# Peptides against a protein of PDB entry 3V4O, part 42

Target 1, 234 residues: chain A of PDB entry 3V4O
Amino acid sequence: DQPLAKDKVALLIGNMNYREHPKLKAPLVDVYELTNLLRQLDFKVVSLLDLTEYEMRNAVDEFLLLLDKGVYGLLYYAGHGYENFGNSFMVPVDAPNPYRSENCLCVQNILKLMQEKETGLNVFLLDMCRKRNDYDDTIPILDALKVTANIVFGYATCQGAEAFEIQHSGLANGIFMKFLKDRLLEDKKITVLLDEVAEDMGKCHLTKGKQALEIRSSLSEKRALTDPIQGTEY

## One batch from the design tools (peptide; aimed at target 1 D30 E162 Q167)

Design b2_p22_5 (made by RFdiffusion4)
Pose (drawn by RFdiffusion4):
Structure b2_p22_5 (pose): chain A 234 residues (1-234), chain P 22 residues (1-22)
Amino acid sequence: as target 1 above (234 residues)
Amino acid sequence: TTEEHFEEFLDSMLQSRDSELL
């Protein structure tokens, strides 16, 4: 009755040195912090910075190869992003200005590929803005996803809104990780854990009225990032 | 007026992860 994971795998990407878009600072420290915390939770973690589109697609293919039946899969992205028609896109460092969906990675397409591997848990922590890209002409018409009841999204901000880090950030985490880092080790269902992070973030004066954590979840089973790996000793 | 300047100051302390498309 203790939910178990076949394995725990994560892919972390922080993009900062954009060629044609404002540069960011905090993704480095955000990725460094989450890498440490997830390693403490026995995840196998691949952590990468300043990825071009090509490198991002390769990184996600490698991550998909590590996924199999019953595996917990987690993707964290810190950098520029946008959201058109409910689909979230991650923007690589080589994105032109302006850019369209073909220059970017669609998170929903990644989720579809993860479900094909029959993972036991799918977690997306998207630490990026979610405003519309006016230059993106295209439409989704993506296939409906299977009902796997094991999907959790922790968006650093609401749809049509911005996610933030501290100006000239230096050593400071961005807003999402500032609060996520204090809770991530808790032995609670990931949905509940993210809800506590949403409450902590609500006390932050800098972001009132402009950034709020959004949890979207269909996870029915009580799964946590602290769940033991099957066949190891707990 | 003081409250407006205080909110402007708080906003200036933030950097968006928006792409600022041209």

Design b2_p22_5_s1 (made by RFdiffusion4, then SolubleMPNN; from b2_p22_5, 13 letters changed)
Fold by OpenDDE base, seed 4:
Structure b2_p22_5_s1 (fold): chain B 234 residues (1-234), chain A 22 residues (1-22)
Amino acid sequence: as target 1 above (234 residues)
Amino acid sequence: EEEAKRQAELDSLLQSYSPELK
């Protein structure tokens, strides 16, 4: 009854050194720590920092080439971002100020492309804000998603809300990764795992009423990041 | 009062991933 992955592939993007926006610090250590954790879970991990729009689009293209039928795909992003009309936009480091959707990468569009690859599981971990960008009223025309029942979104914050990093001397995690990293290796259905992360975040005095994890999923099978890869010992 | 204190602490410790746009 144990679900098997054909393969497990992750793309991790951390944007910090923005040209026209405030610089961040946590994505560096967050990407590093998540990389190590996912590799322990036998993910093939591509980790990239400070990507321009061109580089981000290329990275996504390369990531998609690694996906195929039954493959687990995980996309993690830490950096500036926004959400308009239910669409999540990742902001490249060379984005102008102000930026528009045409300067950014739409996560839902990436999901559509992942569905075309017939992946076994699609996980999005988005450590970015979800506030409305009032400088862009354009509604993206996206193709309708298929009903694949293999999608999990872990939003670092609620709709219309902000995500934060802790400002400490040296290296420190963003709020989302601070709690995620403690549970990521657990052998649990990914939605259950994220729900426990949400509870941990909710119990923290620092983030109560300030930042809360949102889980949006359509997952009909008990799939976990710990699921073994087909053809390997488990 | 406690809420105000907590908010002040958050403002000093946290960096938002939402930049101010021009």
Scores: peptide ipSAE 0.334, ipTM 0.776, DockQ to the pose 0.815
OpenDDE base, seeds 1, 2, 3, 5: peptide ipSAE 0.309, 0.323, 0.022, 0.020; ipTM 0.766, 0.773, 0.578, 0.510

Design b2_p22_5_s2 (made by RFdiffusion4, then SolubleMPNN; from b2_p22_5, 11 letters changed)
Fold by OpenDDE base, seed 1:
Structure b2_p22_5_s2 (fold): chain B 234 residues (1-234), chain A 22 residues (1-22)
Amino acid sequence: as target 1 above (234 residues)
Amino acid sequence: EEEEEEEEERDSLLQSFSPELK
């Protein structure tokens, strides 16, 4: 039997125009493309660009309000970021240079809050660098996560590695989105889908040995982004 | 040499999301 979602909600954040950091290009196009794809999958999509810390926190809060038991939640982020001690930090456009954890949003904290909502599926697609921030000496102590077996992380790059955008014809796309968009609509378990994206990325000469997708999941059910919403017929 | 040239060409097409921290 096909799993059902009570609802499907996505928050997409693309940060490009940083005040104290290099500007990016890809998030604009990537957020747009992903928005269109997720809407085809009947997601309720909120897409935001160039968020300050305050705005990002508010967006996450509003996103969480849309989550409830059995709801599929998807968070996509494209922008500057870092990873310290297994925690991913999204960098707002008004973050200082150097930034610290107090200036950023911790993805794992968001996950914790999503778990409290008893969501049916939690998907994180993080198109950011995963290098350590040596200027952040804080060690966040997070409470133990609940065992919900419904979590999927798609990291655009490996731990400690960089994510890239492709410079082409004045436009730029993130490498992750370049491959993700080709498979996102497939009716497959989300982890299987991402695995295929990883293979595509690995076969391309442009990305082979330069950037690799990492999948981290505890998904115990065959849940897909294509899963129908409860009460609807497809 | 060809591999290095290909790598340089590839790198020229890519921009890192890594910020410059000071």
Scores: peptide ipSAE 0.340, ipTM 0.770, DockQ to the pose 0.790
OpenDDE base, seeds 2, 3, 4, 5: peptide ipSAE 0.314, 0.306, 0.312, 0.074; ipTM 0.752, 0.754, 0.757, 0.664

Design b2_p22_5_s3 (made by RFdiffusion4, then SolubleMPNN; from b2_p22_5, 13 letters changed)
Fold by OpenDDE base, seed 1:
Structure b2_p22_5_s3 (fold): chain B 234 residues (1-234), chain A 22 residues (1-22)
Amino acid sequence: as target 1 above (234 residues)
Amino acid sequence: SAAEEEEARRDSLLQSFSPELK
């Protein structure tokens, strides 16, 4: 039987114009391209750029309100970030320098909240650096996750490594999006799709050995972004 | 070396998302 989504909702955040950190360029194009692709997949897409901490928290709250039992939730983030003790932190544009966990949004906390909604699929696509933030000495104590077997993380880079954008004719794309966009519409299990993206990234001379996709998943069903929405005919 | 030159070329095309914290 074909897996069905009750609905498909995506929140895309691209942070570029940081106040106290280097500005980025790729998130603009990356969010735009991903928006178009996800809409073709019948996702309800909210795309936002340059969010303050307050705005990011509000956006996540609104996103969570759209989630319910069986809904596919996808969170994409492009911007500055860091990873401490396995926890991913998205950095708002108004974050201080140095930033700390209290200034940022923890992805794993968002996942916990998504699990409470009994979603059908939780996908995180994180196009950010994963280096340790030595200025944040907080050891997070997070609530235990439920065993939902419906979680997929696509990290643009390896643990402890950096993510990059490519300058091309005045425009910039993140390395991750450069390869993701070529396969996103394929009717494949999301982890299989991401695995192919990882291979593409590894075969490219420009990116080989420079950036590698990491897939972390607990997905027990053949869930794809192409899965039809319940009650619809294709 | 050739390897160093290639790495320099790649670096010239790529911008890291990593901020420099102070």
Scores: peptide ipSAE 0.343, ipTM 0.805, DockQ to the pose 0.743
OpenDDE base, seeds 2, 3, 4, 5: peptide ipSAE 0.321, 0.036, 0.327, 0.024; ipTM 0.787, 0.641, 0.801, 0.578

Design b2_p22_5_s4 (made by RFdiffusion4, then SolubleMPNN; from b2_p22_5, 13 letters changed)
Fold by OpenDDE base, seed 4:
Order: C-alpha cells, then structure tokens, then sequence
Structure b2_p22_5_s4 (fold): chain B 234 residues (1-234), chain A 22 residues (1-22)
C-alpha cells in the first residue's frame, strides 16, 4: 500500500569558509544534524563541507552515480547562493567576487540529470538566499524537464529574499534547519512535512516576517522520507 | 517603540547568507 524506495541517497553540502565572500557558521552544524537524521531514515548520506567548484561538481557526479530507477534522491545545500530567472545557483567556496553562473552549480541542471536516472523521488532542500545576482545577466538555456511528478523543492526563503543563520555562542543552526530538524523524522508526505515546517517558521517570533519557507512541488504520490527501502524489513 | 526594539533585537541575532558583491 505504501510507496517503497529502491534506495535512498542524499548529498549534503555545507559551504561556509568562502575565500572571497563573508564566512558563515551554521552550515557546519546543519550538515551534521541533517546527516544524523537522514541516516536514521536509512539514507545513504554523503556529507561534504567547504567545496570548491571542482569538488562540488565531482560530488554531484558521484551522487548521480548512486541514483537509479526508483531511488530517492535528496540534495541539501547550505551556503551562499542566488536565483536568476527561476534557476537556483549554489556558490562554491572558491567562487570569485562577484560570481557568475559559470562559477556556480545550477540546481535545475542537477534535477534534469536526476530525472534521467528515473529516480522515484527528487527532493531539494536549499538553505541559501534567493536574491537576484545583478552581476550575472546570463539566461541559461536548460533542457525541458520531464513530467515525472516526483519533485519537491524546499526553499529556505521566498523568491528574491534572504536566508539567515542564528547568531549564538558556539554552534547554531540556520533558520531553515532549526525548524526542519524537529519534523524531519515524521512519517508524512514530504510536502505535508515541509508545510508544517513552514507553519512553525511562521509562528516563531524570531522568524515571522523575516524568513518564510517556500514549497514548490509536483508530487503525485504520497512519498515520505520514511518510506521503506525495497527488500528491507519495515 | 517596543515593536521597533523587538525587531532590532531579532535582527541582531540573525546573519544573512547574502554576500556583498563587488
């Protein structure tokens, strides 16, 4: 009755020690905590910090090699980023200032490649800003996406808006992870889960009106991160 | 006012992921 995953694979990237941009703090603990949570959900997790452009591209390539028909794929990114013309760009730690799309990784391109693998579910959790990069006017020509109805985007913030991390003594979460980690293990359709995270973010005095989660999905089945892996006991 | 104070305190606790581009 419930959906099954052929396998579950996640790539987590946290960039914080930028060479030409302000350093961040939260990606360290965010990646760590998310890693532990996803492993509890039986994901095969590859977690990496402070990746150069070359390393990020290699990591994505390796991640894609782990994907196959029916596999759940999850990509999490925390770091600097921007959004131009509906395309999300993750910024490597060695990106120049200013950076352009050629220096960054386009999430929608990764999605296209995931679709080619015939994955069972594609989840993107993007903890980055979504402001327009005025230094990059390039309009990428992307291949048309297939209609797979298995795509979920969890944007840490609204289109054109900023994402934040909390300033505390020691290690602290980004705003997105602060709320996500409390619900991630729940056995709910992923879009429902994220919707509840959005509500939590909206009710908290610290974040209300400052940062809001955006969910963009085409998910025709009740897929959850808790879905069991084919061939395993559940 | 109190609302402005609370907003200022909140802002002081948050750091944007947005870099300053040159």
Amino acid sequence: as target 1 above (234 residues)
Amino acid sequence: DEEAREEAERDSLLQSYSPELK
Scores: peptide ipSAE 0.384, ipTM 0.822, DockQ to the pose 0.803
OpenDDE base, seeds 1, 2, 3, 5: peptide ipSAE 0.345, 0.356, 0.371, 0.346; ipTM 0.805, 0.801, 0.815, 0.804

Design b2_p22_6 (made by RFdiffusion4)
Pose (drawn by RFdiffusion4):
Structure b2_p22_6 (pose): chain A 234 residues (1-234), chain P 22 residues (1-22)
Amino acid sequence: as target 1 above (234 residues)
Amino acid sequence: SEEEKELEEHAKHTAKGEIEDP
């Protein structure tokens, strides 16, 4: 009755040095911090910085190859992003200005590929803005996803809103990771853990009225990032 | 000039934000 993971795998991407868009600073320290925490939780972690579109597609293909039945899969992205019609896109460092959906990676398409691997848990922590891209002409009409009841999204901000890091950030984490890092080791269902992070973030004066954590979850089983890996000793 | 302004606005609009901590 202890939920188990066949394996625990994560892909972390932090994009900062944009060629044609404002540069960011905190993704480096955000990725460094989450890498350490997830390693403490026995995840196999690939952590990468400043990825072009080509490198981002390759990184996600490698991550997909590590996924199989019952595996916990986690994707963390810190950098520029946008959201059109409910679909979230991650923007690579080589994105032109303006850019469209073909220059970017759609998170929903990644989730579809993960479900095809029959993963036991799918977690997306998207630390990016979620405003509309006016230059993105296109429409989704993506296939409906299977009902796997194991999907959790932890958006650093609400739809149509911005996610933040501290100006001239230096050593400071961005807002989402500042609060996520203090809770991630808790032995609680990931949905509940993210809800506590949402409450902690609500006390932050800098972001009142402009950034709030949004949890979207269909995870029915009580799964946690601390769940033991099957066949190891707990 | 108008096209350059639109590109600047787009670059700022689709960007992750930075917030000042006074």

Design b2_p22_6_s1 (made by RFdiffusion4, then SolubleMPNN; from b2_p22_6, 11 letters changed)
Fold by OpenDDE base, seed 1:
Structure b2_p22_6_s1 (fold): chain B 234 residues (1-234), chain A 22 residues (1-22)
Amino acid sequence: as target 1 above (234 residues)
Amino acid sequence: AAEEERRRAHAKATSMGEIEAP
C-alpha cells in the first residue's frame, strides 16, 4: 500500500546573470546541490542556468512532455520573481527593467498544465521574492485549477516578502536551500518534510523576522520524494 | 530621471535581497 511513482522528473532553473537586474550568486550552488540530491532520489533531473524567456518556456514545455499519469513532477526555481494576485512569476534573465507578466513565466499556469497530465504529485519549490510588482497592472486570466489533491508549494518566503541569499566569501547556499538540503533525503511525506525545514529555518537568527518558509498544499496522500518508482526493485 | 527612478524602485521591490553574514 506504499505510494508508487510511475516516474520522477524534476526541472531546476537557476537565474543569476540578469541583463537588466541585479546579479545573484546563490542559484548556482543551490541548483547544483539540489540536482545531486534529487538524483539520489532517482529523479530524472534537468538543471538549467541563466535562461532567457524563450529558453525557459522551452524548458517548461519539454518538462511537461515528460509528465504523465502517476509521474512525480518537481519544479524548482531560484531567481528574481514576484507575486501578483496569488500568482507567482519567474523572471527570465533577459527580462526588461521593469518587467511585466508578459515577460515572465506564471507558475500557476504551469501547474494547470501539469494537472492535465494527471501527475501523481506536483511539487513547486520557489526560491524567489513574493512581493507585489506594482509596475505590472495586468491581471492573469487563468482557468480554475482542477481538484487533484496532489499539489505542494514550498515558498522560500512568505507572501509579500523577500527571499534572501547570504553574502559569504566564496560559494554559499541561499537560506532556503541551506535548510532544505539537510532534510530532502528523509523518507517523509513531503509536507511533513517541508514543515521540519520551516522549523529549522525559523531557528536561524539571520532570517528571523525577515524570511520564513510557507507551505501550501492539498496533498491528500502520504507521498514522499523517496517513493519508489513503479517497476523498480526496492 | 523619472524612468531611472522607476527602474530603481522596481529593482528594489522585486529583486532577491542579500544578508550579510556576521
Scores: peptide ipSAE 0.262, ipTM 0.822, DockQ to the pose 0.774
OpenDDE base, seeds 2, 3, 4, 5: peptide ipSAE 0.254, 0.236, 0.255, 0.246; ipTM 0.825, 0.814, 0.825, 0.820

Design b2_p22_6_s2 (made by RFdiffusion4, then SolubleMPNN; from b2_p22_6, 12 letters changed)
Fold by OpenDDE base, seed 4:
Structure b2_p22_6_s2 (fold): chain B 234 residues (1-234), chain A 22 residues (1-22)
Amino acid sequence: as target 1 above (234 residues)
Amino acid sequence: DAEKARKEAYAKATSMGEIEEP
């Protein structure tokens, strides 16, 4: 049977103008294009750029307020980041140099909160580096995640690797979005869609040996971003 | 400058990279 979403909500964050870290360019265009695509998929989209730690936390809180039982939640982040002990950390623009986990937002913590809302689907698209931050000696102890079988992580790069953006053009997409945008509107299970994106990325000469998409999922239902919203399926 | 060197080294380790298209 056709899966239905109670609603579809997305929070897109693009951090570029870091105060104490190298500035980025791609998040601007990437957030813009993804916003337009997700709106075509009937997502309610909030797109924000250059958020401080305080602003990021507030944005996530507001995002969580829109989630409820059966709602599709999508979080996209483009910016600096790192991964320690399997936990992904998004770096706010006002993060110090070096930054630690206390300065950043933990994606897995957000996931835990999303699970409490009994969402129908949780999608994380993380366009950030996944290298270990050796300057962060904190070992976060997070509550165990529930077994909801509705989680999809699309990591722009594999564990321990970097994500990249193209710098030769001011309007060029990041590597991940360059390929994601071509398939995002397809009516396919989200994991299948991302697999195809991964294959496209793998064929590109720019990314061979440098960046590879990693899909980490626990999705027991054939849920797609194109799934209709309850009450509006026809 | 030790501080500058530290910041630069840190940025290379954890910051998003750049690719120049040929």
Scores: peptide ipSAE 0.223, ipTM 0.811, DockQ to the pose 0.785
OpenDDE base, seeds 1, 2, 3, 5: peptide ipSAE 0.073, 0.015, 0.049, 0.017; ipTM 0.697, 0.482, 0.678, 0.534

Design b2_p22_6_s3 (made by RFdiffusion4, then SolubleMPNN; from b2_p22_6, 11 letters changed)
Fold by OpenDDE base, seed 2:
Structure b2_p22_6_s3 (fold): chain B 234 residues (1-234), chain A 22 residues (1-22)
Amino acid sequence: as target 1 above (234 residues)
Amino acid sequence: EELEEEKKEHAKRTSMGQIAEP
């Protein structure tokens, strides 16, 4: 039987106008494009740009309030970031230079909270760098995650690597979004969809040896972003 | 000076890069 979502909720964060870090351009367009696509997939989408630490935390809290049993939750982030010891940290626009984990939002902590909501699917699309922040020597102690088998991470780049945006004609797109947008509406298991995106990225001459998509999943069911919402007729 | 170097290295490692499309 076709998997059903109780509801579908997405939080999209694009940070560009950093105070103490290089400014970005791609998140503007990327968030916009992804918003439109996810709305076509009947997601309730909250899209936010240039969030401070406080605002990011609030946005996540509000996002979590929309999650419940069987709800599909999707978190997209485009901006600066780093990965320490397998933990992904999203950087707010007001983060100091240099920043530490205390200045940032840990994605895995958000995942834990999403699991507590008994969501039907947890998707993280992280368009950020994954290099280690050597300034931050903190080893995060994360609570043990539940075995929910409903988690998908799409990392725009490999562990220890950078993510890039393409500068073209004054506009910029993230490499990840460039390829993701072409497939996002496909009625496929989300991991299969992302795998195809990975292949598309791999064919791009601009990214060869520079950026590759990494998919990390624990998804035991054939769940897709196209899955219908329970009680809705299409 | 050392702090500035650290900041530069930090920025290099954690900032999203740029690719110019021809």
Scores: peptide ipSAE 0.261, ipTM 0.820, DockQ to the pose 0.715
OpenDDE base, seeds 1, 3, 4, 5: peptide ipSAE 0.257, 0.245, 0.253, 0.248; ipTM 0.819, 0.810, 0.817, 0.813; seed 1 fails the geometry check

Design b2_p22_6_s4 (made by RFdiffusion4, then SolubleMPNN; from b2_p22_6, 10 letters changed)
Fold by OpenDDE base, seed 2:
Structure b2_p22_6_s4 (fold): chain B 234 residues (1-234), chain A 22 residues (1-22)
Amino acid sequence: as target 1 above (234 residues)
Amino acid sequence: DKEKKEKEAYAKKTSMGEIEEP
């Protein structure tokens, strides 16, 4: 009947305390809140903050080890980032100023590796800017992706645009998480869920004309984050 | 809405780290 996940695994990375770049605040709260939500969805969640390049690469490697055929994999990132030529780059906290692609983790490369695991679903939630990094004009050569039809990208902002966090005296969410958290537990196809989040963002006067969610998906099945894990009773 | 009435600033998640006020 409904799709089943062999397992559900999430890696959440929040980078805030950059050494050579402006510090952020929201990733702390965002990762925390998302962790709790995903655990309610029976995800095995690894949440990490302020990762160096080395640590990020290791975290991704460990994450990949948890993936297997039919497993739902979710990668969330909140931090500095950029997008060059359609490739998203997550910036580690120890990245130099300026940073280049070699200093960063390419999301599409991670996707390629996830595909090799024959996952049931690959979800990327990227709460980072998508502006071009003018300091790195290198065109990345990526391995060809398979046609797995199980990929969903939720970009916190549009291509070429900026993502924001709300700066309060206290702790606050990033703009993306502010809206995502309200719907994440809904039993809906993940693309539908994200579409609703996009609408919520669009209706908010704080974000209108400033930040809009982009959904990029190749998902041929009605898969949801709420999909039960195979062999489990609820 | 209390949240809407509060002064908020937005920080860009870029290396520029610009803060914008609505």
Scores: peptide ipSAE 0.087, ipTM 0.615, DockQ to the pose 0.092
OpenDDE base, seeds 1, 3, 4, 5: peptide ipSAE 0.025, 0.090, 0.066, 0.045; ipTM 0.575, 0.581, 0.611, 0.581; seeds 1, 3 fail the geometry check

Design b2_p22_7 (made by RFdiffusion4)
Pose (drawn by RFdiffusion4):
Structure b2_p22_7 (pose): chain A 234 residues (1-234), chain P 22 residues (1-22)
Amino acid sequence: as target 1 above (234 residues)
Amino acid sequence: PPEELQSRDASEENKTRLEEAE
């Protein structure tokens, strides 16, 4: 009755040095921090910075190859992003200005590929803005996803809103990771854990009225990032 | 100095606001 994971795998990407868009600073320290925490939780973690579109697609293909039945899969992205018609896109460092959906990675398409591997848990922590891209002409009409009841999204901000880091950030984490890092080791269902992070973030004066954590979850089983890996000793 | 926010928005507006702030 203890939920188990066949394996625990994560892909972390932090994009900062944008060629044609404002540069960011905090993704480096955000990725460094989450890498350490997830390693403490026995995840196999690939952590990468400043990825072009080509590198981003390759990184996700490698991550998908590590996924199989019952595996917990986690994707964390810190950098520029946008959201059109409910679909979230991650923007690579080589994105032109303006850019469209073909220059970016659609998170929903990644989730579809993960479900094809029959993973036991799918977690997306998207630490990016979610405003419309006016230059993105295209429409989704993506296939409906299977009902796997194991999907959790932890958006650093609400749809149509911005996610933030501290100006001239130096050593400071961005807002989402500042609060996520204090809770991630807790032995609680990931949905509950993210809800506590949402409450902590609500006390932050800098972001009142402009950034709030949004949890979207269909996870029915009580799965946690601390769940033991099957066949190891707990 | 107090801390201020920087958006992770890839918009031109955000770039203009950062240049003005500098």

Design b2_p22_7_s1 (made by RFdiffusion4, then SolubleMPNN; from b2_p22_7, 10 letters changed)
Fold by OpenDDE base, seed 1:
Structure b2_p22_7_s1 (fold): chain B 234 residues (1-234), chain A 22 residues (1-22)
Amino acid sequence: as target 1 above (234 residues)
Amino acid sequence: MEEKLQSFDPSEEVKKELEKEE
């Protein structure tokens, strides 16, 4: 039997206009396209652009308030980021140069908080660079995660690598979103869906040897973004 | 929900709007 979602909630953040770092362009279109697709999947979507640290923290707090037992939670981030010691950090637009962990939002901390809500599914789609930040030598001490077997990470790029965008006709799309959007509506287990996206991206000559999708999951059930919401008739 | 993308501090208003769509 196909699993049911109590509800489906997504927070999409696209940071582009950084104060102390290079500006990006792709997050604008990527957030927009993903918003439209997730709404077609009956997600309640909050989409925000160019958030300061304060605004990002508030956005996450509000997002968490919408989560509860059995709810599908999806966090998408497009912007600058880094990965230290297996922890992913999203960089707010007002982050200093250089930025450190205290200036950024740790995705794994958010995951911990999502687990406390007993969500049915936790999906993280991170379209950011995953290079180590040499200016941050802090070893994060994180609380141990629960074994919930409902976690899926889609990293736009592999560890230590960069995420890229394609610019044409004044617009730019992230490579990850370029391929994700073609399959996002498919009624497939989310890990299977992402695996197909990875294959599609792997066929692209532009990203060969530069960017590869990494899937990290502990999902033990056949959960899909297309799963129906409880109490709704389809 | 608002159809436009924007930068703002999410508030109870946003939460309530999402809850109304349930």
Scores: peptide ipSAE 0.037, ipTM 0.387, DockQ to the pose 0.020
OpenDDE base, seeds 2, 3, 4, 5: peptide ipSAE 0.251, 0.027, 0.033, 0.034; ipTM 0.666, 0.641, 0.432, 0.453; seed 2 fails the geometry check

Design b2_p22_7_s2 (made by RFdiffusion4, then SolubleMPNN; from b2_p22_7, 8 letters changed)
Fold by OpenDDE base, seed 4:
Structure b2_p22_7_s2 (fold): chain B 234 residues (1-234), chain A 22 residues (1-22)
Amino acid sequence: as target 1 above (234 residues)
Amino acid sequence: MEEKLQSFDPSEEVKKKLEEAE
């Protein structure tokens, strides 16, 4: 029985031109490449670059409005970030130095809101560092998540580690996107696909001992990004 | 072609700036 999506919606955010933090280069190309790939997979894609806190929150709100029962939702983020107590925080370009959780968007909060929409699949691809922010003393108290068994996290790096970009000939790509793009169109369960990406990344001599893909999932169905949209299946 | 890695982690620079401000 072929899994079906009611619809497929993706929000891609690439933050690189930070006001008070080091600028990045990879998000520009990475968002562009991922946009093209997801469109080939019939995703409705909204791609945004260099968002302030206000703009990011608005973008997420608009994204959530497109989600409904059975919809596949994918959130991609490339930029600065941190992880405190298992919670991932995306850093807007206008975040102060140092930034705190109140200045950032918590991914797990977004997940909670996605669950309320009864989505068919929730995919988070986070190309950011996962080091603890020592300047943030806030312990977020999040509401309990529902048991939906439709969640996939693809972390560009493991907990407590850094994400990297490769710079060559004036271009830059994130390590994660470098390998993800080669497999993203494959008709495989999303967790299997990401596992293969992890293996490919693991063979890269540049990132050995520095960056490794982490997959965190609770996915009880064989759902793939290639799954057809209901009403358009063959 | 030479490839270089750049970390996304701003933490070291942040620490440096804070130390300089003290």
Scores: peptide ipSAE 0.269, ipTM 0.723, DockQ to the pose 0.373
OpenDDE base, seeds 1, 2, 3, 5: peptide ipSAE 0.259, 0.278, 0.250, 0.021; ipTM 0.712, 0.631, 0.707, 0.500; seeds 2, 5 fail the geometry check

